Peptides against a protein of PDB entry 9GMZ. Designs and how they scored, part 54

Target 1, 343 residues: chain A of PDB entry 9GMZ
Amino acid sequence: TGFPLELLTRPATERLAYFENYTVAHPRLKEVYEILMRTIAEPAGASFIFVYGASGVGKTTLRLRVEQKLTELALPKLESDRARVPVVGIEAIAPESRYFNWKEYYTRALITLEEPLIDHKFDYGVRGISRDNFGKINVESKVVAPALRRALENALIHRHPDVFFVDEAQHFGKVASGYKLQDQLDCLKSLANMTGILHCLLGTYELLTFRNLSGQLSRRSVDIHFRRYCADSPEDVQAFKSVLLTFQQHLPLAETPNLVDHWEYFYERTLGCIGTLKDWLKRVLSDALDREATTITLKDLQKRALSVAQCQKMFKEIQEGERQLSETEADVQNLRSALGLGA

## One batch from the design tools (peptide; aimed at target 1 A25 P27)

Design b2_p22_4 (made by RFdiffusion4)
Pose (drawn by RFdiffusion4):
Structure b2_p22_4 (pose): chain A 343 residues (1-343), chain P 22 residues (1-22)
Amino acid sequence: as target 1 above (343 residues)
Amino acid sequence: AERLEEVEELIEEWAEEEDSPL
């Protein structure tokens, strides 16, 4: 397989768009996608899905792909329920203040729930907020956060989304003190429990500070780790080389450059993160199409790679996250012994 | 159960639509 040969006659813009729209279902992503879909299809009391992963591993692409796939299920379902949004997805806003702005979060979440059939919803539940009949949801600055949250809860319980996505969930950790971390997630827990809607939180390894704050949160959450490819296990190396081969075969050029020969350097400047690899390859392809180059050279790759210091920081954070998320037989035995079960 | 079967079908469809390196 490979890129369509017709693209050679087309201008560089078509090649670049093709490569941007191209995706690879590498095994780690496939496994994480399957787990996430299975868990969304049946939460069974869980009120959170944590998706831990390094920067550039593909969390956003996973969110987008699962959103599209779940939207397909909604079309047959719509014949039964006219007013139902299948999936709602937003991004956590990094606050300018010391603490996360819950009022802005509620405002944006309610805004994202705009539908053309707004007549079906009627009143949101609290005065001071309504659509301006121009397709935009208007909220008043005098409306307090408890009333806005109550309106969001009513809107969510009316629309009943399958899953609620909060991309970049590490921004929830912006607090004014050292003790507010548990409350920051308890608020979202209470919102999810009352609305009966699973809140899937995606973020980098900084989200691990939101892992196990309390036993209640521990039970109300499901951990999904989007592991990067590690050079330690030969199978992961084989998979990383294989992804490079797929990219080598699928980037539009006159002749396919050799990328497997330079797999070590790619891993050195990507740490196995597939998104970081694709971004680099796309950048190099864009640089090459400017000069109409027939192949990719090592010099081109080196020109637009990542700095050593940046990769050192990436690895340090990744090592800390993998150390925190590691699970061994020793931990299982320790728990067994402390539980008094034995063996 | 129906919803789980539909989701498994979609997972299989998605795997078929995507390129796998392996």

Design b2_p22_4_s1 (made by RFdiffusion4, then SolubleMPNN; from b2_p22_4, 7 letters changed)
Fold by OpenDDE base, seed 3:
Structure b2_p22_4_s1 (fold): chain B 343 residues (1-343), chain A 22 residues (1-22)
Amino acid sequence: as target 1 above (343 residues)
Amino acid sequence: SERLKEVEELIEEEKEELVDPL
């Protein structure tokens, strides 16, 4: 079934919002979703989940879907525990400076966790943290990062979410000269240990550096690789075409565009990343709606496509990440052989 | 765990709803 036909008579803003909110349940998203949901339900002593994959593979879509489902599952229990937040999700910001801003991170995490709609408010014993008339958290500039950390630790303990999501978590790797990435990992590990809250870090293949630096984190982490679709796999090509077919049926236009016939061009400009594809189609749909167009043409697609140079850069970053994973798999086989466990 | 059972039940229900459009 396609989009609701009634949308054709609705404002452009509503038509665009429909497509923005529409999620294609593609095989890789479903696989990673199921693994992530099972891991959150039974962490088996893990303190971290690492979800890594290409930029634009769909990690934010995965996060939002899991947040929705964990909230739905928690609703019956939230009536009795009004202090509880079932899940919390933030996006780590790329620092304007050459180092990660922990003060900003703790502030954003605290603001997100202490949303105005939470009935039960806590005092975290930190001067310069207040609530406005709407219950929104305000943090004064004088509040230092260690005080914000203590406030966040207390908030996480009292709200006891099943998981704390950090999207774009590769930004923790942005350390100043003379500092170690290990110090950032120790900070995160300490926060997870002090709160008892499972942390899920979603990010690019730069997260593999986090895994490799800490043999202590590796023993308390679950790794989830969110793969792109590969053009050398017939099954992956078919899945990618299926996603195109679904998107063309869910574009709220009078005439259904034939996206599937252009699958190679879509693959060339998305590298098999469904988030990149969706964002491209959103831009093209917005342009079409602004023109009151009946359909989307190849020319409309070309106007909003990533450049070949952008795709080449993204592809190099993907290949390096995929190579590192392949080498790790080979190293496991070599280790097993050296231990006498066989192949 | 009980939580894992609830999640497995949810995943199974969602499999039936997620008709592959192909």
Scores: peptide ipSAE 0.277, ipTM 0.815, DockQ to the pose 0.425
OpenDDE base, seeds 1, 2, 4, 5: peptide ipSAE 0.265, 0.182, 0.175, 0.153; ipTM 0.808, 0.777, 0.768, 0.765

Design b2_p22_4_s2 (made by RFdiffusion4, then SolubleMPNN; from b2_p22_4, 9 letters changed)
Fold by OpenDDE base, seed 3:
Structure b2_p22_4_s2 (fold): chain B 343 residues (1-343), chain A 22 residues (1-22)
Amino acid sequence: as target 1 above (343 residues)
Amino acid sequence: SERLKEVEELIKKENEELVDPL
């Protein structure tokens, strides 16, 4: 089924919002979604979930879908426990400085967890944290990172989410000179252990470097690889074409564009990453709506495409991440053989 | 766990509602 035809008479903002909110249930997203939902439901003593994959593969879409479903499942229980938050999700910010800003992280996490709509407000015993008349948290500049951490620990304990999501979590790997990445891992591990809250870190393949530094985290982590579609796999090419077909049916335009015939060009400029594809189509749709165009053309697509140089850079980063994973799989086989377990 | 059963039931329902195979 395509978009609701009534959208053709609606404002450009509503037409664009429809496409922005539309999610294609593509095979890799579905697979990772099911694994993630099962893992959150039964962590089996895990304290961390690592979801890694290419930039623009759809990790944020995955997070938002899981957040929605966990909220829906929790609704009957939230009537009895008004203090509970079913799920919390934040995005880690790239520091302007060469080091991760823990103060900013704890502040953002606390603000997100303490949504103004929560009726039951806690005092976290930290001077310089207040609420405005709307219940929004205000953190005074004098509040130090260790105090914000204690406030977040208390908030997580009291709100008891089933999972704490951190998107763009590769930014934890940005360590100042003289500090160790291990200290960042130990800090996160301590937060998960002190709160008893499952942490899900979503990010690029740079998370592999983060995961591999702690043999202790590996024992208490679940790894989920969110793969892109590969052009050397006929099944992956077919799935990618099916995604293009679905998107062309859900572009709220008077004439359905033929995106599928241009699948190779879409693949070249997205590297099989569906988030990159959606963002590209969103930009092109916005331009088309601004012009009151009936459809989108190849020329419209070309105007908003990533450059070849951008794609080449992204592809190198993907290849390095995929290589590291393939080496890890080979190392596991070699270890099994060396242990006499067979291949 | 009960939570895993709830999630498996949800996944089953979602798969039954996904009539259009991608």
Scores: peptide ipSAE 0.426, ipTM 0.876, DockQ to the pose 0.416
OpenDDE base, seeds 1, 2, 4, 5: peptide ipSAE 0.310, 0.417, 0.293, 0.300; ipTM 0.831, 0.874, 0.824, 0.832

Design b2_p22_4_s3 (made by RFdiffusion4, then SolubleMPNN; from b2_p22_4, 8 letters changed)
Fold by OpenDDE base, seed 4:
Structure b2_p22_4_s3 (fold): chain B 343 residues (1-343), chain A 22 residues (1-22)
Amino acid sequence: as target 1 above (343 residues)
Amino acid sequence: SERLEEVEKLIEEEEKELVDPL
């Protein structure tokens, strides 16, 4: 089914918002979504989930869909347990400094955790954390990171979310020497262990460095690889074409653009990453709506495409991540074979 | 677990909704 035809009579802002909010349920997203939802439901003693994949593969879309669904599932229980938050999701920011700002992290986590519960006052046991007249959490500059950690621990225990999401979690790694990264991971592990809250870190293949540095995290982690579509797989090519077909039907334009005929160009400039594709189409749709255009042309697509140089850089980063995973899988198989265990 | 069964049922319901007829 295509977009609601009524959108053609609506303002450009509503037409754009429709496409922004539209999610293509492509096979890799469904697969990872199901694995993630099952793992959150039954973590089996895991304290961490790592979701790794290419930049622009759709990890943020995955997170938002899981957050939405966990919220919907919790609605009947939220009427009886008004203290509960079903899920909390934050994005890790790359700090301007060479050091991860734990104070900022804990502050953002507290703000996000308490945002749904404006009417429910919670005593954090920490001076300088308050709610404003609008119920928004305010953290005074004098509050130190250890106090914010304790406040977050108490809030997580009290609000008992099913999962704590950290998107762009590779930013923990950009800031630290390998030693400081270990300390940060041990800090996150301690937070998860003390609260009993499952943590899900979503990020690029740089998250594999986290797995390798902490053999103790690996014992209590579930790994989920969010793969891109590969052009060497006929099934993946077909899935990618089907995504293009779906997007062309859901672009709120008077004339349906033919995206599928340009699938190779879309693949070249997205590397099989559906998030990159969606963001490209959003930019092109915005330009088309601003011009009151009836359709999107190849020239409009080319104007907003990533450069070949950007794609080549992104592809090298993907290939390195995919290689590291394949080597790890081969090492596990070699170890199993050497132990006389079946594959 | 009861929670896994609830999640599996919801995944099945979403699969039915997200099967846009290709």
Scores: peptide ipSAE 0.059, ipTM 0.678, DockQ to the pose 0.482
OpenDDE base, seeds 1, 2, 3, 5: peptide ipSAE 0.000, 0.026, 0.010, 0.028; ipTM 0.387, 0.591, 0.447, 0.617

Design b2_p22_4_s4 (made by RFdiffusion4, then SolubleMPNN; from b2_p22_4, 7 letters changed)
Fold by OpenDDE base, seed 5:
Structure b2_p22_4_s4 (fold): chain B 343 residues (1-343), chain A 22 residues (1-22)
Amino acid sequence: as target 1 above (343 residues)
Amino acid sequence: MERLREVERLIEEEFEEEVDPL
C-alpha cells in the first residue's frame, strides 16, 4: 500500500515528516530486530550485545524501533512503577580532541535517563547535578567524570532499564596515544557489572576490535551482524529491488517515480545499505517538495547521490569488515572440526 | 517464558507490513 493520498494536500513539512518516519521492514532489519528483541527479553547472563555493520545499513533505525517497542511494552507497568525507565538510548559522540569524552558520555546518558516525564525525583548525591523547574537535569561544568559515573550507576540501578543502547559505539575506539582500547572496554564492562544493566553497542565493523580484545567480554556478549544486501546474491538483489518498490510507493508525490528501473544505480551509490538509500531519497524528496515537483527524476537523484569517491571509500571499509568476519567464521568452523563437532 | 512470549507476539505484529514483493 502507498502513502495516504491526503498528504498531497498537506504542507511540504508534513509530507517530508511522513517519509522520515516511514520504515521499510526489509528482511535484514526484521532478522536483526528479532534477534535483538529476543536477546533483550532473555539475556541468558549476557552483559553486552554488539550490533555491527556497514555505515548506513540502518542501525539507528533498528535502535529507535526497539526503543519504541520496549517503551510500548512497559507502559502498563510504568503506571504502577513510576521510577522505572524501560529503555535508554544514546549516541556516542565523535570526540573533537581525538579522545573519547567520558564526561560528555555520562552527562548525556544521565540527561537521557532522567527525562522530565518522570515525577520521581532521584537525588544522585552529587553536588552540581540539579533539576531545573522543568525537571531537566543540569550538570555543572565543575562535576568530574568519576562523580558523573557514580550518578549514572545510581540512576541506572534506580530506573532499571531492560537495555542501555549506545549508538555510534566505534567512537569508544578513539583512544589517546598510550591508552589501550581495553581500558575503554573495562570501563564499560565495570558499568554493566555494577548496575546489572544489559548494554547494547551499535556501530561500524570497528566494533570487531572490541570483540577481539576481550576474551572475557566475548563470554558475556551476544554478537549480531547487520549485513548489507550483496549484488552477488540473487536473493539480496531481489530484496533490494523490493525495498526500492516500497520506497517509491511511500514517496508523497503526485506521480509515483520508477525507482526499480534504476536499481543498479541505487545499488552503486548505496552499496546495498538501506539507511544510505533512505537518507538519499529523503534529500531528493525535500528538493522535490521545495520545487513543488510532481515526481522525482534521474537528474534529481544524481544531484543528491554520494560521489563515486565516497562510495569507493565506504566499500573498502565494508570489504575489510566483511573479510574479518569471514575469517572469524572460518576459524569457528576449523575449531568445530578440530573438536570433532561436524561442520 | 511469559516475557519472551509477549516479545514474540510483538515481533509478529511489528512487521505485518512486509516489503512489497516484486
Scores: peptide ipSAE 0.090, ipTM 0.769, DockQ to the pose 0.605
OpenDDE base, seeds 1, 2, 3, 4: peptide ipSAE 0.082, 0.039, 0.068, 0.078; ipTM 0.756, 0.728, 0.749, 0.752

Design b2_p22_5 (made by RFdiffusion4)
Pose (drawn by RFdiffusion4):
Structure b2_p22_5 (pose): chain A 343 residues (1-343), chain P 22 residues (1-22)
Amino acid sequence: as target 1 above (343 residues)
Amino acid sequence: SVEELAEEIVEDTEEMEEELEE
């Protein structure tokens, strides 16, 4: 397999768009996608899905792809329920203040729930907020956060989305003190519990500070780790080389450059994160198409790679995250002994 | 081994793309 040969006659813009739209279902992403889909299809009391992963591992692409896939299920279901949004997805806003702005979060979440059939919803539940009949949801600055949250809860329980996505969830950790971390997530827990809607939180390894704050949160959450490819296990190395080969065969050029020979350097500057690899390859391809190059040279790859210091910071954070998320037989034995079960 | 795995990855990718087009 490979890129369509017809693209050679087409201008560089078509090649670049093709490579941008190209995706690879590498094993780690496939496994994480399957687990996430299975868990969303049946939460069974869980009120959170934590998706931990390094920067550039593909959390955002996973969110988009699962959103698209779930939207497919909604079309047959729509024949039964006219007013139902299948999936709602938003991004956590990094606040300018010391603490996360819950009022802005509620405002944006309610805004994202705009539908053309707004007549079906009628009143949101509290005065001061309504659509301006121009397709935009208007909220008043005098409306307080408790009333806005109550309106969001009513809107969510009316629409009943399958899953609620909060991309970049590490921004929830912006707090004014050292004790507000548990309350920051308890508010979202209460919202999810009352609305009966699973809140799937995606973020980098900084989200691990939101892991196990309380036993209630521990039971109300499901941990999904989007592990990067590690050079320690030969199988992961084989997979990383294989992803490079698929990219080598699928980037549009006159002749396919050799990328497996330089797999060590790619891993050095990408740490196995597939998104970081594709961003680099797309940048190099764009640089090459400017000069109409027939192949990719190592010099081109080196020109637009990542700095050593940046990769050192990436690895430090990744090591800390993997160390925190590691699970061994020793932990299972310790828990068994402390529980008094034995063996 | 790397080539066989790359072929499997391509097949899985194509299957997922076809499902998303549905």

Design b2_p22_5_s1 (made by RFdiffusion4, then SolubleMPNN; from b2_p22_5, 7 letters changed)
Fold by OpenDDE base, seed 1:
Structure b2_p22_5_s1 (fold): chain B 343 residues (1-343), chain A 22 residues (1-22)
Amino acid sequence: as target 1 above (343 residues)
Amino acid sequence: SVEELAKEIDKETEELEEELAK
C-alpha cells in the first residue's frame, strides 16, 4: 500500500501535509506503545514512568499517539463525567536562563489541562487566574510560582487525568548554581503525591541522571527504554530497511525513489533514529515539491543531511546513554550473582 | 524479508489509524 495517487494532482502543501501526518508504526514504536499503554492502565502503585531514548528516536510521536488513544478510550466516560480530562501532555521548555522556569511550566500545564473544557469554569482558588471571553486562561504577572502550583494541584485533582505527560523532561535538570537536581525531583514527586496523578516523563538519556539520584523515586517508577535500531543486529537492519521501503511508498512523488538501496547512508546520518529519518525526508520532499521534481535523488538527500560532525556528536551522546544502561544492567547482574541469585 | 516486514508495518499503521479515527 502507498500514498493515495490522487495526491499527485493536489497542491504541494497538501502533498507535504500528507507526509507530515503519516506515522510509520515501526516495530520499536509498537513495542514501546504497548508497554506504555499497559503501564498507564495498570501502574501497580507507580507514581512515575520514565521513557528515555536517543534524540530523534520518536518519543514525541509515541506521546501523541498515546494521548490520542487515551482520549478515544475515555470518550464514552466523558459523556457522563464532563469534569474529567483523560490525558494532559506538555513539553518542558529549555530555560533561557540557567534555571528551569517553574512559573512557565505551571502556566503551560494549566492552559493545556483546561483547553478541552471551554464551557467548564473551574475556580482555581488563586487570585489573578481567570478565563477570558474565549475560554483561554489568563495569568496575571503578579501570580507567583507557589500559587500556580496550588492551582495546578487543584485542577489535576478535579480533572483526574489517567496520566500527565512531560516531553523533553531532561530540561528539569537545568538547575541554577547552588541548587540541587534533587530539589527539582522533589517538586515533581510532591505534585504526583498531592494529586495522585501518574506522571510520565519523556526525554533523552539525560533522564537517567534523575533515575539514579532518587532511590525513593526508583521504587515508585517504571522505566521504558525507547531503543534505536542497531546496525550490529540483523533483525534491526531488516526493520530499518523495511521502514525505508514504507517511507518510499508514502512519498507523494510521480516516481518512487529507491531509498532502500541507500540504507547505509540513511543509517549513517540518522543513527537508526526513525524521527530523524522522517524529519530528513520531510525536508527533502519539501525541496522536491518546490522544484516540481518527479523524484528524489541522492544529491537531494545530501543537501539536507545532517553533517558528519552533527552525527558524531549525536552518536557520542547515544553511546554514553547506552553505556550507562549497560552498566546498570551489569551492576544488577553482579549484585544478583553476589547475593547467590543465579544470573 | 524486508518486503514482508514493510507489509506488516503498513497493516499495523492502517490498523492504528483506524483505531484512532473511531
Scores: peptide ipSAE 0.406, ipTM 0.887, DockQ to the pose 0.896
OpenDDE base, seeds 2, 3, 4, 5: peptide ipSAE 0.295, 0.252, 0.266, 0.258; ipTM 0.832, 0.812, 0.822, 0.815

Design b2_p22_5_s2 (made by RFdiffusion4, then SolubleMPNN; from b2_p22_5, 9 letters changed)
Fold by OpenDDE base, seed 2:
Order: sequence, then structure tokens, then C-alpha cells
Structure b2_p22_5_s2 (fold): chain B 343 residues (1-343), chain A 22 residues (1-22)
Amino acid sequence: as target 1 above (343 residues)
Amino acid sequence: SVEELAEQIDKETEELNKELAK
């Protein structure tokens, strides 16, 4: 089914908002969603889930959909347990300093856990953490990182989310020599162990560095690779074309643009990343609506496309990540062969 | 076909969105 035809009589802002809010359940998103939901339901003693993939593949969309679903599934239980939060999601911020700002991380996590709608005021046992008149958590500047950690541990135990999401989790790695990275991982591991809360780290292929540094994390982690669509796979090309067709039908324009016929150009400028594709189409749709255009043309697409240089840079980063994963698979095969297990 | 897969994606998208609208 296409977009609601009544949108054609609505303001440009409403038409744009429709497309922005429209999430295509593309095959890779669905696959990763199902794996992630299953893993959250049955972690089998895992303390961590790693979700890694290219920038713009749709990791944030995945997170938001899982958060929504977990919230929906928890609603019947939340009536009886008003202290419970079904899910917590934060975005890790790139540190401005040479050191990861744990104080900021803990503060953001606490603020997210303590949404104003939660009637049950939890005493964190930490001076300088209060709620304002709106129920928002306020953390005074005097509160030190170890105190914030204890507050977060207590909050996570009390709220008992099914999972704690950290988006852009590669930012934990940017600050550190290999030793400092291990310390950060040990800190996260300790938080997960102390609270009993499953942590899901979403990020780029830079998260693979975390996997390689801790053999102990490997035993207690589930890895989920959110792959892009690959042009060398006929099935992936078919899926990518199908996504283009779906977006084509959901652009609130008077004349349906033919996006599918330009699939190679879309692939060239998105590298098979659906988030990148959606963001491109949003920009083009916005321009078309501003001009009161009836359709989108190839020229309109070209005006908002990523440059070849940007695509080449992004592709190199993807290839390096995909290579590292392939090497890990080869290492497993080599290990199997060395153990006398057939390949 | 591309069209059949698009129809499947649409159905799955509708199902996903209906679950979220409840």
C-alpha cells in the first residue's frame, strides 16, 4: 500500500513528517530485529550484545524499534510494577577530552532511566542528585563519577530494564590506548555484572576492537552483524530494489517517481545502507515539497547525493570492517582445523 | 520478484507499525 492520498492536500510539513516517520521493514532490519529480540528474551548468560555495521545501515532505527516493542510488551507488567523501566537507550558521545567522560555517561543514563512519568521516586543514596518540580533528574556538578556509578547501579537494579542500549558505542574506543580501552570494557562489564542488566552496544565496525581485546567478553557476548546490502549478491540487489520500490510508493508526491530504474545510482551513493538512502530521500523530498513539485527527478537526486569522495571514504571504512569480520571467521575455521574438526 | 518482495516488506512494515500503534 502506498502513502495515504489525503496527504497530497496536507501541508508540506505533514507530508515530510509522514516520510520521516515511515520505517521500512527491510529484510536486513527484520533479520537483525528478530535476532536481537530473541537474544534479549533469552540471553543465555550473556552480559553483552554487540550490534555492529556500517554507518547509515539503520542501527538507530533498529534500536528505536526494539525499544518500542519492549515497551509495548512490558505494558501489562508495568501496571503491577511501577518501578520498572522496560528498556533504556542512550547515545555515547564522542569525548571532547583525551578521556572518556564517565560522569557524563552516568548522568545521561540516570536522566534517561528517570523519566518524569515514573511516579516512584528512587533515592539514589547520593547527595547532589535530585528531581526538579517536573520530575527531571538534576545532577549537581559536585557529584563525582564513583557516586554517579553507584547511583546508576542502584537505578538499574531498581528499574530492572530488559536491556540497556548504548548507541554509537565505538566512542568508548576512541580515547584509549589499548590499556585504557580494556579499563573501559572492564568498567562496562562490571556495571553489567553488578546490575545483572544486559547491555547492548550498537556501533560501527570500530566495535570489533572491543571484541578482540577481551577473550572474557567474547564468552559472555552475542555478536550481531548488521550487514549492508551487497551488489555482488543477487538476493541483496533484489532486496535493495524492493526497498527502493517501497520508498517510491511512500513518497507523498502527486506523481510516483521511478526510483527502481536508478537503483545502481542509489547503490553507488548509499553503499547499500538503507539509513543513508532514507536520509537522502528525505532531503530530496523536502526540496521537492518546498518547490511544490509533483515528482522527484534524477537532477533532484543528484543535487542531494553524497559526493563520490564521501562514498569512497565510507566504502573504505566498510571494507576494513568487513575484512576484520572475514578474518575472524577464518580464524574460527583455522581453530576448527587445528582441533581436528573438519572445515 | 522485486515486486513480491516489496509487497512482503510492505506487509511486514504494516505489521511492525500496527504493533507500535497499540
Scores: peptide ipSAE 0.348, ipTM 0.862, DockQ to the pose 0.841
OpenDDE base, seeds 1, 3, 4, 5: peptide ipSAE 0.322, 0.332, 0.335, 0.336; ipTM 0.855, 0.861, 0.858, 0.857; seeds 4, 5 fail the geometry check

Design b2_p22_5_s3 (made by RFdiffusion4, then SolubleMPNN; from b2_p22_5, 9 letters changed)
Fold by OpenDDE base, seed 2:
Structure b2_p22_5_s3 (fold): chain B 343 residues (1-343), chain A 22 residues (1-22)
Amino acid sequence: as target 1 above (343 residues)
Amino acid sequence: MVEELAKKIEEETKEIEEELAK
């Protein structure tokens, strides 16, 4: 079933909002969603989940869908335990300095934990943390990072989310030295251990460098690779074409555009990343709606496509990440062979 | 408000699950 036909009589803003809110259930998203939900339900002593993949593969979409599902599953318990938050998710910000701003991280995490209309004022035991009349947390500038950490630890213990999501987690790795990176990993590990809250770090392949620096995290982490669709796989090509077919049916336009016939061009300019594809189509749809166009043309697509130079840069980053993962798999096979275990 | 939000989340999640189950 395509978009609701009634949307054709609605304002451009509603038509655009429909497409923005629409999520294609594609095979890679489904697979990673199932693995992630299972791992959250049964972490088996894991303290961390690493979800890594190309920029624009759909990690944010994955997070949002898991957050929605965890919230739904928690609703019966939330009626009895109004202090509980089912899930918390933040986006890590790229440091403006050579140092990661832990104060900002803790502040953002606290604000996110308290955004739910939680009737119960939790006293964090930290001076300079207050709630306004609207229930929002206010953190005074004088509050130091160690105090904010204690407040966050207490908040996480009391709110007891099933998982703590950190999106764009590769930003933890953007530090001036390897020593500082290890300290940051140890800090996150300590937070997870002290609170008993499972942490899920989502990021680009740069997250692998961060993950590999801590041999101790490897024993208590689950790795999930969110793969792009590859043009060298017939199954992946069919899945990508199916996504294009679904998107063309859900573009709220009077005439259904033929996206599938241009699948190679879409692949060239998205590298098999569905998030990149959706963002491209959003821009093109917005332009079409502004012109009151009945459909989308190839010229409309070309106007909003990523440049070849941008795609080449993105592809190099993907290839480096995929190479690192392939080397890790080879190392496992070599280890198994050295142990006398069949490959 | 919480009940309406819960219903909306439930409806949206159900739609997504039905699509993911296909």
Scores: peptide ipSAE 0.017, ipTM 0.516, DockQ to the pose 0.045
OpenDDE base, seeds 1, 3, 4, 5: peptide ipSAE 0.016, 0.013, 0.016, 0.016; ipTM 0.436, 0.419, 0.450, 0.490

Design b2_p22_5_s4 (made by RFdiffusion4, then SolubleMPNN; from b2_p22_5, 10 letters changed)
Fold by OpenDDE base, seed 3:
Structure b2_p22_5_s4 (fold): chain B 343 residues (1-343), chain A 22 residues (1-22)
Amino acid sequence: as target 1 above (343 residues)
Amino acid sequence: MVEELAKEIERETEELNRELAK
């Protein structure tokens, strides 16, 4: 079934919002969603989940859907435990400086934990953290990063989320000169251990560097690869075309555009990343709605496409990540063979 | 096959959204 036809009589803002909120449950998203939900429900002593994949593959969409589901599942328990937050999700920001800002990270995490109008005032045990009349946290400039960390630890223990999500987690890899990436990992590991809260780090293939640096984290981590669709796989091409077909049916336009016939062009400019595809279509839809157009054309698509240079850069980053994973798989096979376990 | 898979994706999408709309 396509979009609700009633949308054609609605304002452009509502039509655009429909498409923005529409999430296609494409095969890779569904697979990763199921693995992630199962892992959160039964972490089996894991302290970390790493979800890695190409930029624009749909990691943020995955996070948001899991957050919604965990919130739904927690609703019956939240009636009895008003202090509990079912899930926390933040996005790590790329620092303007060359170094990851832990103070900003802890502040954002605290603010996000307390955004739910939780009537229960929690004492963070830290001077300079206050709540306004609306329950929003205010952190004074004098509060130092170690104090904010303690406040976050206490808040996580008290609120006891099922998982703590950090999107764009590759930004933890932006370490100051003289500091090791290992120190950042040790900080995260310590936070997870001290709170007993499962951490899920979502990011690019740069997260693989985190996996390789800590043999100790590898024992307490679950890895989930959110793959793009590959043009050299007939099954992946069929899936990608099916996603295009689904999107074209859910564009709230008077005339359904034929996106599937242009699948190669869509693949060329998205590299098989469905998030990139959705963002592209959103921009094109917005332009079409502004012009009160009945459909979208190839020219409309071309106007909002990523440049070839952008795609080439993104593709190189993807190839490097996929190569690292393939080498790791080969190393596992070599290790098994060397141990006498057979291939 | 593309249309069949698209129908399956649509079904899975509806299921996923129904689980969230509860």
Scores: peptide ipSAE 0.316, ipTM 0.867, DockQ to the pose 0.904
OpenDDE base, seeds 1, 2, 4, 5: peptide ipSAE 0.333, 0.315, 0.305, 0.309; ipTM 0.870, 0.864, 0.858, 0.860; seeds 1, 4, 5 fail the geometry check

